# Peptides against a protein of PDB entry 1LOE, part 93

Target 1, 181 residues: chain A of PDB entry 1LOE
Amino acid sequence: TETTSFSITKFGPDQQNLIFQGDGYTTKERLTLTKAVRNTVGRALYSSPIHIWDSKTGNVANFVTSFTFVIDAPNSYNVADGFTFFIAPVDTKPQTGGGYLGVFNSKDYDKTSQTVAVEFDTFYNTAWDPSNGDRHIGIDVNSIKSINTKSWKLQNGKEANVVIAFNAATNVLTVSLTYPN
Target 2, 181 residues: chain A of PDB entry 1LOE as posed
Amino acid sequence: TETTSFSITKFGPDQQNLIFQGDGYTTKERLTLTKAVRNTVGRALYSSPIHIWDSKTGNVANFVTSFTFVIDAPNSYNVADGFTFFIAPVDTKPQTGGGYLGVFNSKDYDKTSQTVAVEFDTFYNTAWDPSNGDRHIGIDVNSIKSINTKSWALQNGKEANVVIAFNAATNVLTVSLTYPN

## One batch from the design tools (peptide; made by RFdiffusion4, then SolubleMPNN)

Design b2_p24_1_s2 (from b2_p24_1, 10 letters changed)
Fold by OpenDDE base, seed 2:
Structure b2_p24_1_s2 (fold): chain B 181 residues (1-181), chain A 24 residues (1-24)
Amino acid sequence: as target 1 above (181 residues)
Amino acid sequence: SERIQAEISITSISGSSSLDLTPA
């Protein structure tokens, strides 16, 4: 069995186990993906590749991740665009298309992207988002168009706790989000 | 409608993975 674990409780000014992409950076012991300015895309990758799938056996890894995020907008209206937790090939690069959350570039399913993401989507994109217009959590497999979504009420400026777990035996991905305060 | 960009920050993160390398 191959195992990997990591924990970052405070993000340093030169966090050695992260690769920063686009506008992503650390400040005040936080990882900042975007600032409140137009047309920003920021990402951070864990610097060591994770063996998530074994080509010989076909086995997929179990994994769990837990993180706390804050979305802070000038107001609660038309907040764009949200962010993702994602797993992608090691040579993954930021994507700049509007609404694609820096990860995808199409609503069409593309197995060659080999990318899975959990989106925390705050902006309604007519072409692919749930028609009710709710802010939502989505599970994205090789497409920005989620295979499953659930409405989520953004609390502007508040910390949200997230747990994402994948069980390889059952092929089930679970996501929880709570506001502790 | 007009997009309003937000500041998005992560305050902490942890994770683990486990991959069985034996044939099913």
Scores: peptide ipSAE 0.690, ipTM 0.929, DockQ to the pose 0.861
Fold by OpenDDE base, seed 3:
Structure b2_p24_1_s2 (fold): chain B 181 residues (1-181), chain A 24 residues (1-24)
Amino acid sequence: as target 1 above (181 residues)
Amino acid sequence: SERIQAEISITSISGSSSLDLTPA
């Protein structure tokens, strides 16, 4: 069995187990994906490749991740765009298209993307988001258009705790989000 | 109306994975 694990409770200025992309950086012991500035895309990758799928056996890894995030907007109206937790090929690069959360580049399914993401989407994109316009959590497979969504109420400036788990036996990805305070 | 970018930060993260390499 191949296993990988990591834990970062404070993000340092030289966080060697992360690869920073775009505008992503560390400050005040946090990983900052974006500042409240237009046209910014920031990402951070775990620096070591994770063996998620074995071509010889066809087996897929079980995985779990937990993190705490804060979205802090100047106001609660038209907060753009949100962010994702994602798994992608090691050569993945930031995507700059608005609304694609730096990860995808199309609402059309593209298997060559080889990317799975959990989106925490704060901005309604009429072309692909749920028609009710709610901020939402989404499961994205090779497309910014989620295969499943759940409405979520953003608490501006508050810490949210997230747990994401994948069960390979059932092929089910579960997501939980709570505001403890 | 106007699209407003927010500051997005991660305060902590942990993760683990386990892959069985034996044939099913």
Scores: peptide ipSAE 0.691, ipTM 0.929, DockQ to the pose 0.876
Fold by OpenDDE base, seed 4:
Structure b2_p24_1_s2 (fold): chain B 181 residues (1-181), chain A 24 residues (1-24)
Amino acid sequence: as target 1 above (181 residues)
Amino acid sequence: SERIQAEISITSISGSSSLDLTPA
């Protein structure tokens, strides 16, 4: 069995186990993906490749990740765009920004993307988002159009705790989000 | 309505993975 684990409780200015992409950076011991300005795409990758799929056996890894995030907008209206937790090939680069969250380029399924993401989407994109217009959590497989979504009420400026777990045996991805404070 | 960009920050993160290398 191959195992990997990591923990970052404070993000330093020279965080060596992260690869920063685009506008992603660390400040005030946080990882900042975007600032409250237009046209920002920030990403951060764990610097060590994780063996998530084994070509010889076809087995997929079980994984669990927990993180805390804050979305802080000038106001609670029209907050854009959200972000993702994602798994992608080691050579992944930032993709289309805005509603594509820097991770995808299309609502059409593209197997060559090889990207799975959990989106925390704060902005309604009529072309692919759930028709109710709610802010939502989505599970994205090779497309910005989620295969499943659930409405989520953003608490502007407050910390949210997220747990994402994948069970390879059942092929089930679970996501939980809570606002503890 | 106007799209308003937000500041998005991660304050902490942890993770683990386990891959069985035996054939199913």
Scores: peptide ipSAE 0.703, ipTM 0.931, DockQ to the pose 0.871
Fold by OpenDDE base, seed 1:
Structure b2_p24_1_s2 (fold): chain B 181 residues (1-181), chain A 24 residues (1-24)
Amino acid sequence: as target 1 above (181 residues)
Amino acid sequence: SERIQAEISITSISGSSSLDLTPA
């Protein structure tokens, strides 16, 4: 069995186990993906490759990740665009920004993307988002158009706790989000 | 309507993975 684990409770100025891309950086013990300015894309990757799928056996890894995030906007209206937790090839680079959240380039399924993401989407994109216009959590597989979504009420400036778990035996990905305070 | 840009930060994160290498 191959295992991997990591824990970061305070993000340092030179976090060795993270690879920063685009506008992503650390400040005041936090990982900042983007500042409140337009046309920015920030990403951070765990520096060590994770064996998620074994070609010999066909087995897929079980995984769990927990994190706390904060979205700070001037107001609670038209907050753009959200972010994702994603798994992609080791040589992954920032993709299209804006509604594509820096991880995808199309709403059409593209198996060559080899990217799975859980999006925390705060902005309604009529071309692919749920028609109800709600801010939502979505599961994205090789496309910005989620295969499944669930409405989520953003609490501007508050810490949200997230747990994402994948059970390979059942092929079920679970996502939970709570505001403890 | 006009987009309102937000600052997005992660305050902590942990994770683990386990891959069984035995044939099914």
Scores: peptide ipSAE 0.703, ipTM 0.932, DockQ to the pose 0.869

Design b2_p24_1_s3 (from b2_p24_1, 10 letters changed)
Fold by OpenDDE base, seed 1:
Structure b2_p24_1_s3 (fold): chain B 181 residues (1-181), chain A 24 residues (1-24)
Amino acid sequence: as target 1 above (181 residues)
Amino acid sequence: MERIQAEIRITSISFSSELDLTPK
């Protein structure tokens, strides 16, 4: 069995196990993906490759990730755009920003992207988002158009706890989000 | 109303994975 694990509770100014892309950086012991400036994309990658799929056996890894995040906007009405936790090829580079969250380029399914993401989407894009217009958690497989979504109430400026788990035996991805305070 | 970009911060993260390499 091949295993990978890491934990970061305080993001340092030279966090060697992360690769920063675009506008992503660390400050005050936090990872800042974006500041409140339009047309920015920030990403951070774990620096070591993770063996998530084995080509010889076809087996897929079980994985679990937990993280805490804050979305902090000047007001709570038109908060854009959200962010993702994603898994992509090792040579991945920032993709289209805005509603594509810097991870995808199309709402059409594109198997060549080899990208899975859990989106925390705060902005309604009429071309692909759920028609009710709710802010939502989405599971994105090779497309910004989610295969499944769940409504979520943003608490602006508050810390949220997330747990994402994948069970390879059942092929089920679970996501939980809570605001503890 | 106008679209407004937010500041997005991650304050902690943990990750673990296990891959079984035995044929099934």
Scores: peptide ipSAE 0.720, ipTM 0.938, DockQ to the pose 0.868
Fold by OpenDDE base, seed 3:
Structure b2_p24_1_s3 (fold): chain B 181 residues (1-181), chain A 24 residues (1-24)
Amino acid sequence: as target 1 above (181 residues)
Amino acid sequence: MERIQAEIRITSISFSSELDLTPK
């Protein structure tokens, strides 16, 4: 069995196990993906490749991630765009198209992308987002157009707890989000 | 309406994965 595990409770100025892309950086012991500045895209990758799928057996890894985040906007209106937790090929690069959350570049399904993301989407993009216009959590497989979504109420400036778990035996990805306080 | 970029911070993270390499 191959395992990977890491935990970061304080993000240092030279966090060795992260690769920063775009505008992502650490400050005040936090990972900052974006500042409240237009047209910024920041990402952070775990520095070591994670074996998710074994080509010989076809087996897929179980995984679980828990993280806490804050979306802090100057106001609660038209908050853009949100962010993702994602798994992508090791040579993945930031994408700059607005609304694509730095991960995708089209609403068309592209199997060659080999990218899975859980989006925490705060901005309604009429071309692909759920028609109700709600802020939402989405599961994205090779497309910014989610295969499944659920409405989510953003609490601006508040810390949220997220748990994402994948069960390979059932092929089920679960996501939970809570505001504990 | 104005599209407003927010500051997005991750304050902590944990991750674990387990890949069984035995044939099924």
Scores: peptide ipSAE 0.726, ipTM 0.939, DockQ to the pose 0.883
Fold by OpenDDE base, seed 2:
Structure b2_p24_1_s3 (fold): chain B 181 residues (1-181), chain A 24 residues (1-24)
Amino acid sequence: as target 1 above (181 residues)
Amino acid sequence: MERIQAEIRITSISFSSELDLTPK
């Protein structure tokens, strides 16, 4: 069995196990993906490739990730756009299209992207988001158009705890989000 | 209405994966 693990409780100024893309950076021991400025796209990649799929056997890794995030908007209205936890090929680059959360570039399914994401989407994009207009958690497979979504109520400025787990045997991905306070 | 960008911060993260290399 091949295993990979990492834990970052404080994001340092010289965080060597992360690759920062776009506007992503560390400050105050936090990873800041975006500032409250229009048209910002920030990403951070784990610096080492993770063997998530074995071409010889076809086996896929089990994985679990947990993280805490804060979305801090000047007000609670029209909060854009959200963010994702994602797994993508090593040569992945930020995507700049509005509403694509820096990861995707189309609502059309594109298996060649080989990208999966869990989105925490705060902005309603009519073309692909759930019709109820709710802020939502989505599971995105090779498309910004989620294969499954669940409504989520953003608590502006509050820390949320997330757990994402994938069971390869069952092919089930689970997402948990809580506001502990 | 106007789209308002928020500051998005990640304060901690952990990750673990395990890949079985035996044929199924």
Scores: peptide ipSAE 0.715, ipTM 0.938, DockQ to the pose 0.856
Fold by OpenDDE base, seed 5:
Structure b2_p24_1_s3 (fold): chain B 181 residues (1-181), chain A 24 residues (1-24)
Amino acid sequence: as target 1 above (181 residues)
Amino acid sequence: MERIQAEIRITSISFSSELDLTPK
C-alpha cells in the first residue's frame, strides 16, 4: 500500500511542505486564509502530491484529517464567507471567491473540476445554500452546491476541532466539529 | 444582503491516507 501523512502544529514563515496561494500566509505560528478585508481569497496546499486514486486498479484511498480553526469577525451578523478543506488536482489554482470559497466557480455540476470539498459556510447564498439560511457544514463534489449539509452554530472567535474521515470501501465521508471551550 | 468579511485561521492540522494498490 501507499501511505501519506503530515502534521503541522506550528505554521512557520517558510513552511516548506505548504504552497501558499492568493492571500494565504502564516503569522504568529498560524495559517491565515483570509483577513477581515473584502475580496480576499487565500489557500494553502500540501506541497507533495497525494496518491488518492489509482488509475490501474480504480482503487481510492482511505484518509483522515484533523484540524483546528478560528473564524473571527467583528460581530456575529452576516459573517462571510467560511472556508473549505478540499482535494483537487495538483495544478489547482484559486477559483471564484466570496460564496464560492475560492474553490468552485458554479453551482452547476462540473466533473472537470475534479474537486471535493468540505465547507464550513457562514454566509447564506440564496442560489445554492439550504433554504433555512442556517450556517452549515456541507459536502461539495464538483460544485459549490452541496450534496449534503448540516446546520452548524458558529462560535465567533473560538477554536473549533474538526475531524474528516473517508472510507473508500463504503464511499462514506464523515465530518465532526466540536468547540472544546 | 451586506456581508462582513471575517479573519479565518488554521492553528493545526494532521492528515493521513492509505491506498491499496492490489486489484480488487
Scores: peptide ipSAE 0.723, ipTM 0.941, DockQ to the pose 0.847

Design b2_p24_1_s4 (from b2_p24_1, 10 letters changed)
Fold by OpenDDE base, seed 3:
Formats: C-alpha cells, sequence, structure tokens
Structure b2_p24_1_s4 (fold): chain B 181 residues (1-181), chain A 24 residues (1-24)
C-alpha cells in the first residue's frame, strides 16, 4: 500500500512541501491564494506527486482532506470567484479565465484534463452555474460545469471547516462545510 | 454588477491517501 499524508497548521515563509503558482504565497502563517485585487490567480500544489490511480490494477486511492479557509471580501456583493481543492496531473498550470477558478478553461467536458475539483464558488456565472444563482459547493470533473452542486451561504470573513473524502470502493466523494464559530 | 476579487486564505490543511497496489 502506498500512502501519502501531510499536515500544515502554520504555513511558513519557505514551505518546502508546497509549490506556489501565480499569486499564491504564505504570509502570517497562512496560505493566501489571492488578495482582493482584480485578475489574481493563486494556487498551491503539494510538492510530491500523489499516486491516486494504479494503471496495473485499476485501483484508486482513498483519500481525505480537511482544511480551513476564509474568504474575505470588501463587501458581500459580487464576491468573485471562490476557490477549489483539486487533483490534477503533475504538470498542471494555472488557468486565468474568469470564473474558471484557476483550474479549468471550459464548460465542455474534456477527459484529457484529468482534473477533479471541489469548488467553493461565490460568483454566479450564467453559462455554467446553477440557475438559482446561489453560492455553492460543486464537484467538477474535467469541466467547470459541476456534476453536482449544493447551495452554500458565504459568511464573509469567517473561518469555514471543510472535509472532503473519497471512497474508492463506492466511487463516492463527500464534501462537508461548516462554520463552527 | 462588478466582479470583485476577495482575499482567500487557507489557515490549515491535512491530507491523507491510501492506494492498494494489489489486485482487488
Amino acid sequence: as target 1 above (181 residues)
Amino acid sequence: SERIQAEIRITSISFSSELNLTPS
């Protein structure tokens, strides 16, 4: 069995197990993906490749991730765009298209992307988001257009706890989000 | 309808994966 695990409770100025892309950086022991500045895209990758699928056996890894985040906007109106937790090929590059959360570049399904993301989407994009216009959690498979979504009420400036778990035996990915405070 | 970028911070993260390399 191959295992990978890491835990970061304080993000250091030289966090060796992360690769920073775009505007992502650490400050005050936090990972800052974006500042409240137009046209910013930041990402951080775990520095070691994770063996998530074995081509020989067809087995897929079980995984669980927990993280805490804060979305801090000047106001609660038109907060863009949100962010994702994602798994992508090792040569993944930041994407700059608005609304694509730095990960995707199309609403069309593209199996060659080999990218799965859980989005925490704060901005309604008419072309692909749920028609109710709610801020939402989405599961994205090879497309910014989620295969499943659930409405989520953003608490601006508040810390949220997220748990994402994948069970390979059932092929079920679960997501939970809570505001504990 | 102005699109306004927010500051997005991750304050902590943990990750764990387990891959069985034997046929199942």
Scores: peptide ipSAE 0.722, ipTM 0.939, DockQ to the pose 0.877
Fold by OpenDDE base, seed 2:
Structure b2_p24_1_s4 (fold): chain B 181 residues (1-181), chain A 24 residues (1-24)
Amino acid sequence: as target 1 above (181 residues)
Amino acid sequence: SERIQAEIRITSISFSSELNLTPS
């Protein structure tokens, strides 16, 4: 069995196990993906490749991740755009299209993308988001258009706890989000 | 609609994965 594990409770100024892309950086021991500035795209990648699929056996890894995030907007009106936790090929690069959360570039399914993301989407994009207009958690497979979504009420400036687990045997991705405070 | 960019921070993260290398 091949395993990968890491934990970061304080993000240092020289966090060597992360690759920062775009405007992503560490400040005050936090990973800041975006500042409150228009057209900001920031990402951070775990620096070591993760063996997520074995070509010899066809096996896919089980994984679990937990993280705490804060979305902090000047006000809660039309907060854009949200962010993702994602798994993508090692040569992945930030995407700058509005509403694509720095990861995707199309609502069309593209198997060559090989990208899976859990989005925490705060902004309604008419072309692909759920028609109810709710802020939502989405599971994105090779497309910004989620294969499944769940409404989520943003608490501006509050910490949210997230757990994402993937069971390879069942091919089920589970997402939970709570605001403990 | 007017878009208001937020500051997005991750304050902690943990990750673990396990890949079985034996045929199922």
Scores: peptide ipSAE 0.714, ipTM 0.937, DockQ to the pose 0.872
Fold by OpenDDE base, seed 1:
Structure b2_p24_1_s4 (fold): chain B 181 residues (1-181), chain A 24 residues (1-24)
Amino acid sequence: as target 1 above (181 residues)
Amino acid sequence: SERIQAEIRITSISFSSELNLTPS
């Protein structure tokens, strides 16, 4: 069995196991994907490749990730756009910003993207988001149009705890989000 | 009304994966 693991509780200015893309950077021991400035895209990648799929056997890795995030906006209205946790090819580069969250380029399924993302989407895009207009968690496979979504109540400026787990045997991805405080 | 960009911060993260390399 091949395993990969990492843990970061304090993000340093020279975080050797991360690759920063676009506007992503570290400050005050935290990873800042974007400041409250329009038209920015920030990403951070784990610096080492993860063996997620084995072509010989067809096996897919089990994985679990846990992280804490804060979305901090001047007010709670029209908060744009959210962010993702994603898995993509090793040569991945920032994609379309705004509603595409810097990870996708289309609402149409594009297998060449080879990207899976869990989105924490704060802004309603009429072309692909759930029609109820709720802020939501979504599971995105090769498209910004989620294969499944669940409404989520943003608590502006508060820390949220997330756990994402994938079970390869059942092909089930689970997402948990809580606001402990 | 106008869209407002938020500051998005990650304060901690952990990750683990395991891949079985035996045929199923």
Scores: peptide ipSAE 0.719, ipTM 0.937, DockQ to the pose 0.865
Fold by OpenDDE base, seed 5:
Structure b2_p24_1_s4 (fold): chain B 181 residues (1-181), chain A 24 residues (1-24)
Amino acid sequence: as target 1 above (181 residues)
Amino acid sequence: SERIQAEIRITSISFSSELNLTPS
């Protein structure tokens, strides 16, 4: 069995096990993906490749990730755009910003992207988001148009705890989000 | 509607994966 694990409770100014892309950086022991400035796209990658799929056996890895995030906007109106936790090929680079969250380029299914993401989407894009206009959690497979979504109420400026788990045997991905404070 | 850019911060993260290399 091949295993990979890492844990970061304080993000240092020279965090060796992360690769920063675009506007992503660390400050005050936190990872900042975007500042409250227009046209920013920030990403951070774990620096070591993860063996997530074995071509010989066809086996897929089980994985679990837990993280805490804060979305901090000047007000609660038209908060853009959200962020993702994603898995992509080792040579992945930032993609289209805005509603595409820097991870995808189309609402059409594109198998060549080889990207799976869990989105925490705060802004309604009429072309692909659920028609009710709610902020939502989504599961994205090779497209910004989620295969499944669930409404989520943003608490501006407060910490949210997330757990994402994938069970390869059942092919089920679970997501939980709580505001503990 | 006009988009309002937010600051997005991650304050902690953990990750673990396990891959079985034996044929299923």
Scores: peptide ipSAE 0.721, ipTM 0.939, DockQ to the pose 0.867

Design b2_p24_2_s1 (from b2_p24_2, 10 letters changed)
Fold by OpenDDE base, seed 4:
Structure b2_p24_2_s1 (fold): chain B 181 residues (1-181), chain A 24 residues (1-24)
Amino acid sequence: as target 1 above (181 residues)
Amino acid sequence: YKSIGFSATSNNSEISIVSVSFSS
């Protein structure tokens, strides 16, 4: 089967293997998805489509992604809204902003979305988020309403390391998050 | 085929990716 592998340790100003959408851009060798200035959506896609999904069967191939992120909220009392690592149809465009994280348009399950996301959600949306109000990691399948969540404590301005792995044989998606510092 | 990437929304936070790797 076709495989894909890439690694970006420093993001350059002319990063050729990324497609930037909305307010997404590179600065200080990082991929900056949003700024703390206004209600915005920022996205970045790998420039090449990935053959990891079979449209006939719906099966997903094995994959592993690792990344380090930072959320810095210098002037907030209610940090909003969060981000996702997501898998969506080719030629995907930014979707609804705010609590929909620019990836979904509904809390209702919509198979036509054909989108899977791992969310790192910093804002409690009472209509669909876990009732405890905690910031959380969620697995989203064709809906912003997660099929599974786990509380996560944001360390403002600190680097978090994430590993997301999918095992096709077991149909299990695993997510880990650690703060090394 | 699918597209993969990151998506973020904000009104009060700067969200950035420091590094990323992917393998399938």
Scores: peptide ipSAE 0.814, ipTM 0.977, DockQ to the pose 0.855
Fold by OpenDDE base, seed 5:
Structure b2_p24_2_s1 (fold): chain B 181 residues (1-181), chain A 24 residues (1-24)
Amino acid sequence: as target 1 above (181 residues)
Amino acid sequence: YKSIGFSATSNNSEISIVSVSFSS
């Protein structure tokens, strides 16, 4: 079986194993997806396609990803919109911005999207987000409307550690988020 | 085959990734 692994602890100014889309770029050894300005979309893809999807059966191989992120907003009471870790077709391009996080185009289920995302959503969109209005982690399958969500308290400007693991045998996706500092 | 990555949108927030690892 084909397997892929990579690790980036410091993002270089000319990171060869990433494809940058929209406003995504590297600076100060970090991957900066968005700046604190209006109407931005930023993405970055691993440069090599990953053989984890069986198009005939729809099965996904085991995988684990771990990352540290920072959301830094001038006003902690007004934070938009969020980000995802996502898996999409090889020819993926930026999709709708704003509440669609640059990954989806509708709250309606669209199997042709062939996209799975774990969202870290900081902005409440009445049309599809949990009614409690909390910032949340969501699992998105072919739709911006999550199949499952959990409230999450943003610590503005702090590093959050995330682990996402998929177990193919049990078909369970696990997400863990902690603020160590 | 699939592509993996990060996608963010912003109206007022700087969103950055400090480090990442992946294995399949």
Scores: peptide ipSAE 0.817, ipTM 0.977, DockQ to the pose 0.903
Fold by OpenDDE base, seed 1:
Parts: sequence; structure tokens; C-alpha cells
Structure b2_p24_2_s1 (fold): chain B 181 residues (1-181), chain A 24 residues (1-24)
Amino acid sequence: as target 1 above (181 residues)
Amino acid sequence: YKSIGFSATSNNSEISIVSVSFSS
């Protein structure tokens, strides 16, 4: 089977293996998806398509991704909106902003979306987010309304380490997040 | 085949990725 591996430890101004969308770009060796301004959407795609889904069998290949992110908000008590690691059709373009995180357009299940996302959601949207109002990690399948969520305590301006792994044998997606000290 | 990546929205936060790795 076809496999793909890549690693980026410093994001350069000419990062040729990424496709930047919206306001996403590189700054100070980081991938900056958004700035602290209102109503922005920023995305970055790996430039090569990944063979992880078989349309004939419906099988999904094993994969693992690890990344470090920072959310830096001037006001730690009001942080919007969040970000995702996502898997979508090859020709994917930015979708609805705000609470839809630039990835989805509806809280209703839409199989035509063909999109899976792991969200790191900092803003409570009453219409679909967990009722406890916590910032959370969510697994989103063809909908911004997560099929599963876990509360997550944002540490403003700190680096968080994430590991997302999919086990094809068990059909289980696992997500871990840590703030190393 | 699929595309993978990151997507973020903001009203008041700077969201950045420091490093990333992927394997399939």
C-alpha cells in the first residue's frame, strides 16, 4: 500500500509542501493560521494528497500525526474560535468561519462533506457544543457537532503537544493533548 | 485520496502550529 510521511519542525517563508488558504501563512518559523483579529479563517494543507481512504472498500489506513500548537489570546477569558486537524477531499476550500472552524457548514450530518476533523474548540456554541460550556477536543465526522468530546483546559500562550492516531483494525481514533512543563 | 491539514478561525486569538509530523 502507498504510505506518506512528512515532518516540519520549522516553517519557512517558502514552505513548498504546504498550500496556504485564507489568512494562513508562515511567520517567525511558525505556521500562523490566524491573527488575533475578528472574522478570520486560515488554513494550510499538505501539498500532496494522502491515500488513506479506499472508496471501494470503505477502509481507512492507519495514520498518526503529532503536532505542537499555540493559542495566544489577549483576553484569556474570551477566546474564539479554535482550530482543527482535518481530512477532506483533495480540492477542499475554506468552509464556514466562526464556530464552523472553516471546515464545516452545518451541525447536521452531511455525508457529502467527506470530512473528518479533530477540533480544538475554544468557544462555546450553544447550538452544538457540549452543554457544560467547556473548551474541548472533539471528533467531527461530516458535521461540526462532534461525535465525541473531551474537556480541555487551555493554557493561553503555551505550547501544547497533540498526538492523533487512527487504528484501522479497531476503527478507533485516539487523541491526546499535553502541556509539557 | 484525501487532503490533510489545519484550519482555524478567530475573533481574538492567534493560532499557530510550531511543528508537525504525519505518517500513514
Scores: peptide ipSAE 0.813, ipTM 0.976, DockQ to the pose 0.921
Fold by OpenDDE base, seed 2:
Structure b2_p24_2_s1 (fold): chain B 181 residues (1-181), chain A 24 residues (1-24)
Amino acid sequence: as target 1 above (181 residues)
Amino acid sequence: YKSIGFSATSNNSEISIVSVSFSS
């Protein structure tokens, strides 16, 4: 099995190993997916396709990703919509509809989408989000409707450290989120 | 083969990634 490894600790103005989509861009050594404006979608893909998915068997190779993110909204009581780390077909394009986080287009399970995402969802969409209305981390497999969710308390404007690991032997995806400050 | 990355939507929030690492 092929392996891929990369690390970006400072995002340059012309970060050549990323493909920017929508409003995604780099500034001040960060990857900015969205600005605090209405109806915006921003994405960034690693420029090289990775060999971690077997479409015939549905098997996924081991992987681990760690990243630090910031969500900064002017009003902590009204924050929309969130973001994902996602794995999708190589021809993936931004999707419309804020609640779909730029990745999905339906709450119905569609295996042909071949998309897995870990969502960090700050906005409650009644049609598919957990009924408690909490901001949450979700694991999304071929649908915006998560197969599993956990409440998460957003610290507005603070850096959060995330680790996402997939163990192919156990078929378990783990997600951890901490605010170190 | 797949693409990996980040995707965000917003009506009122700036969402940014400070650093990232990936290994498969």
Scores: peptide ipSAE 0.820, ipTM 0.978, DockQ to the pose 0.872

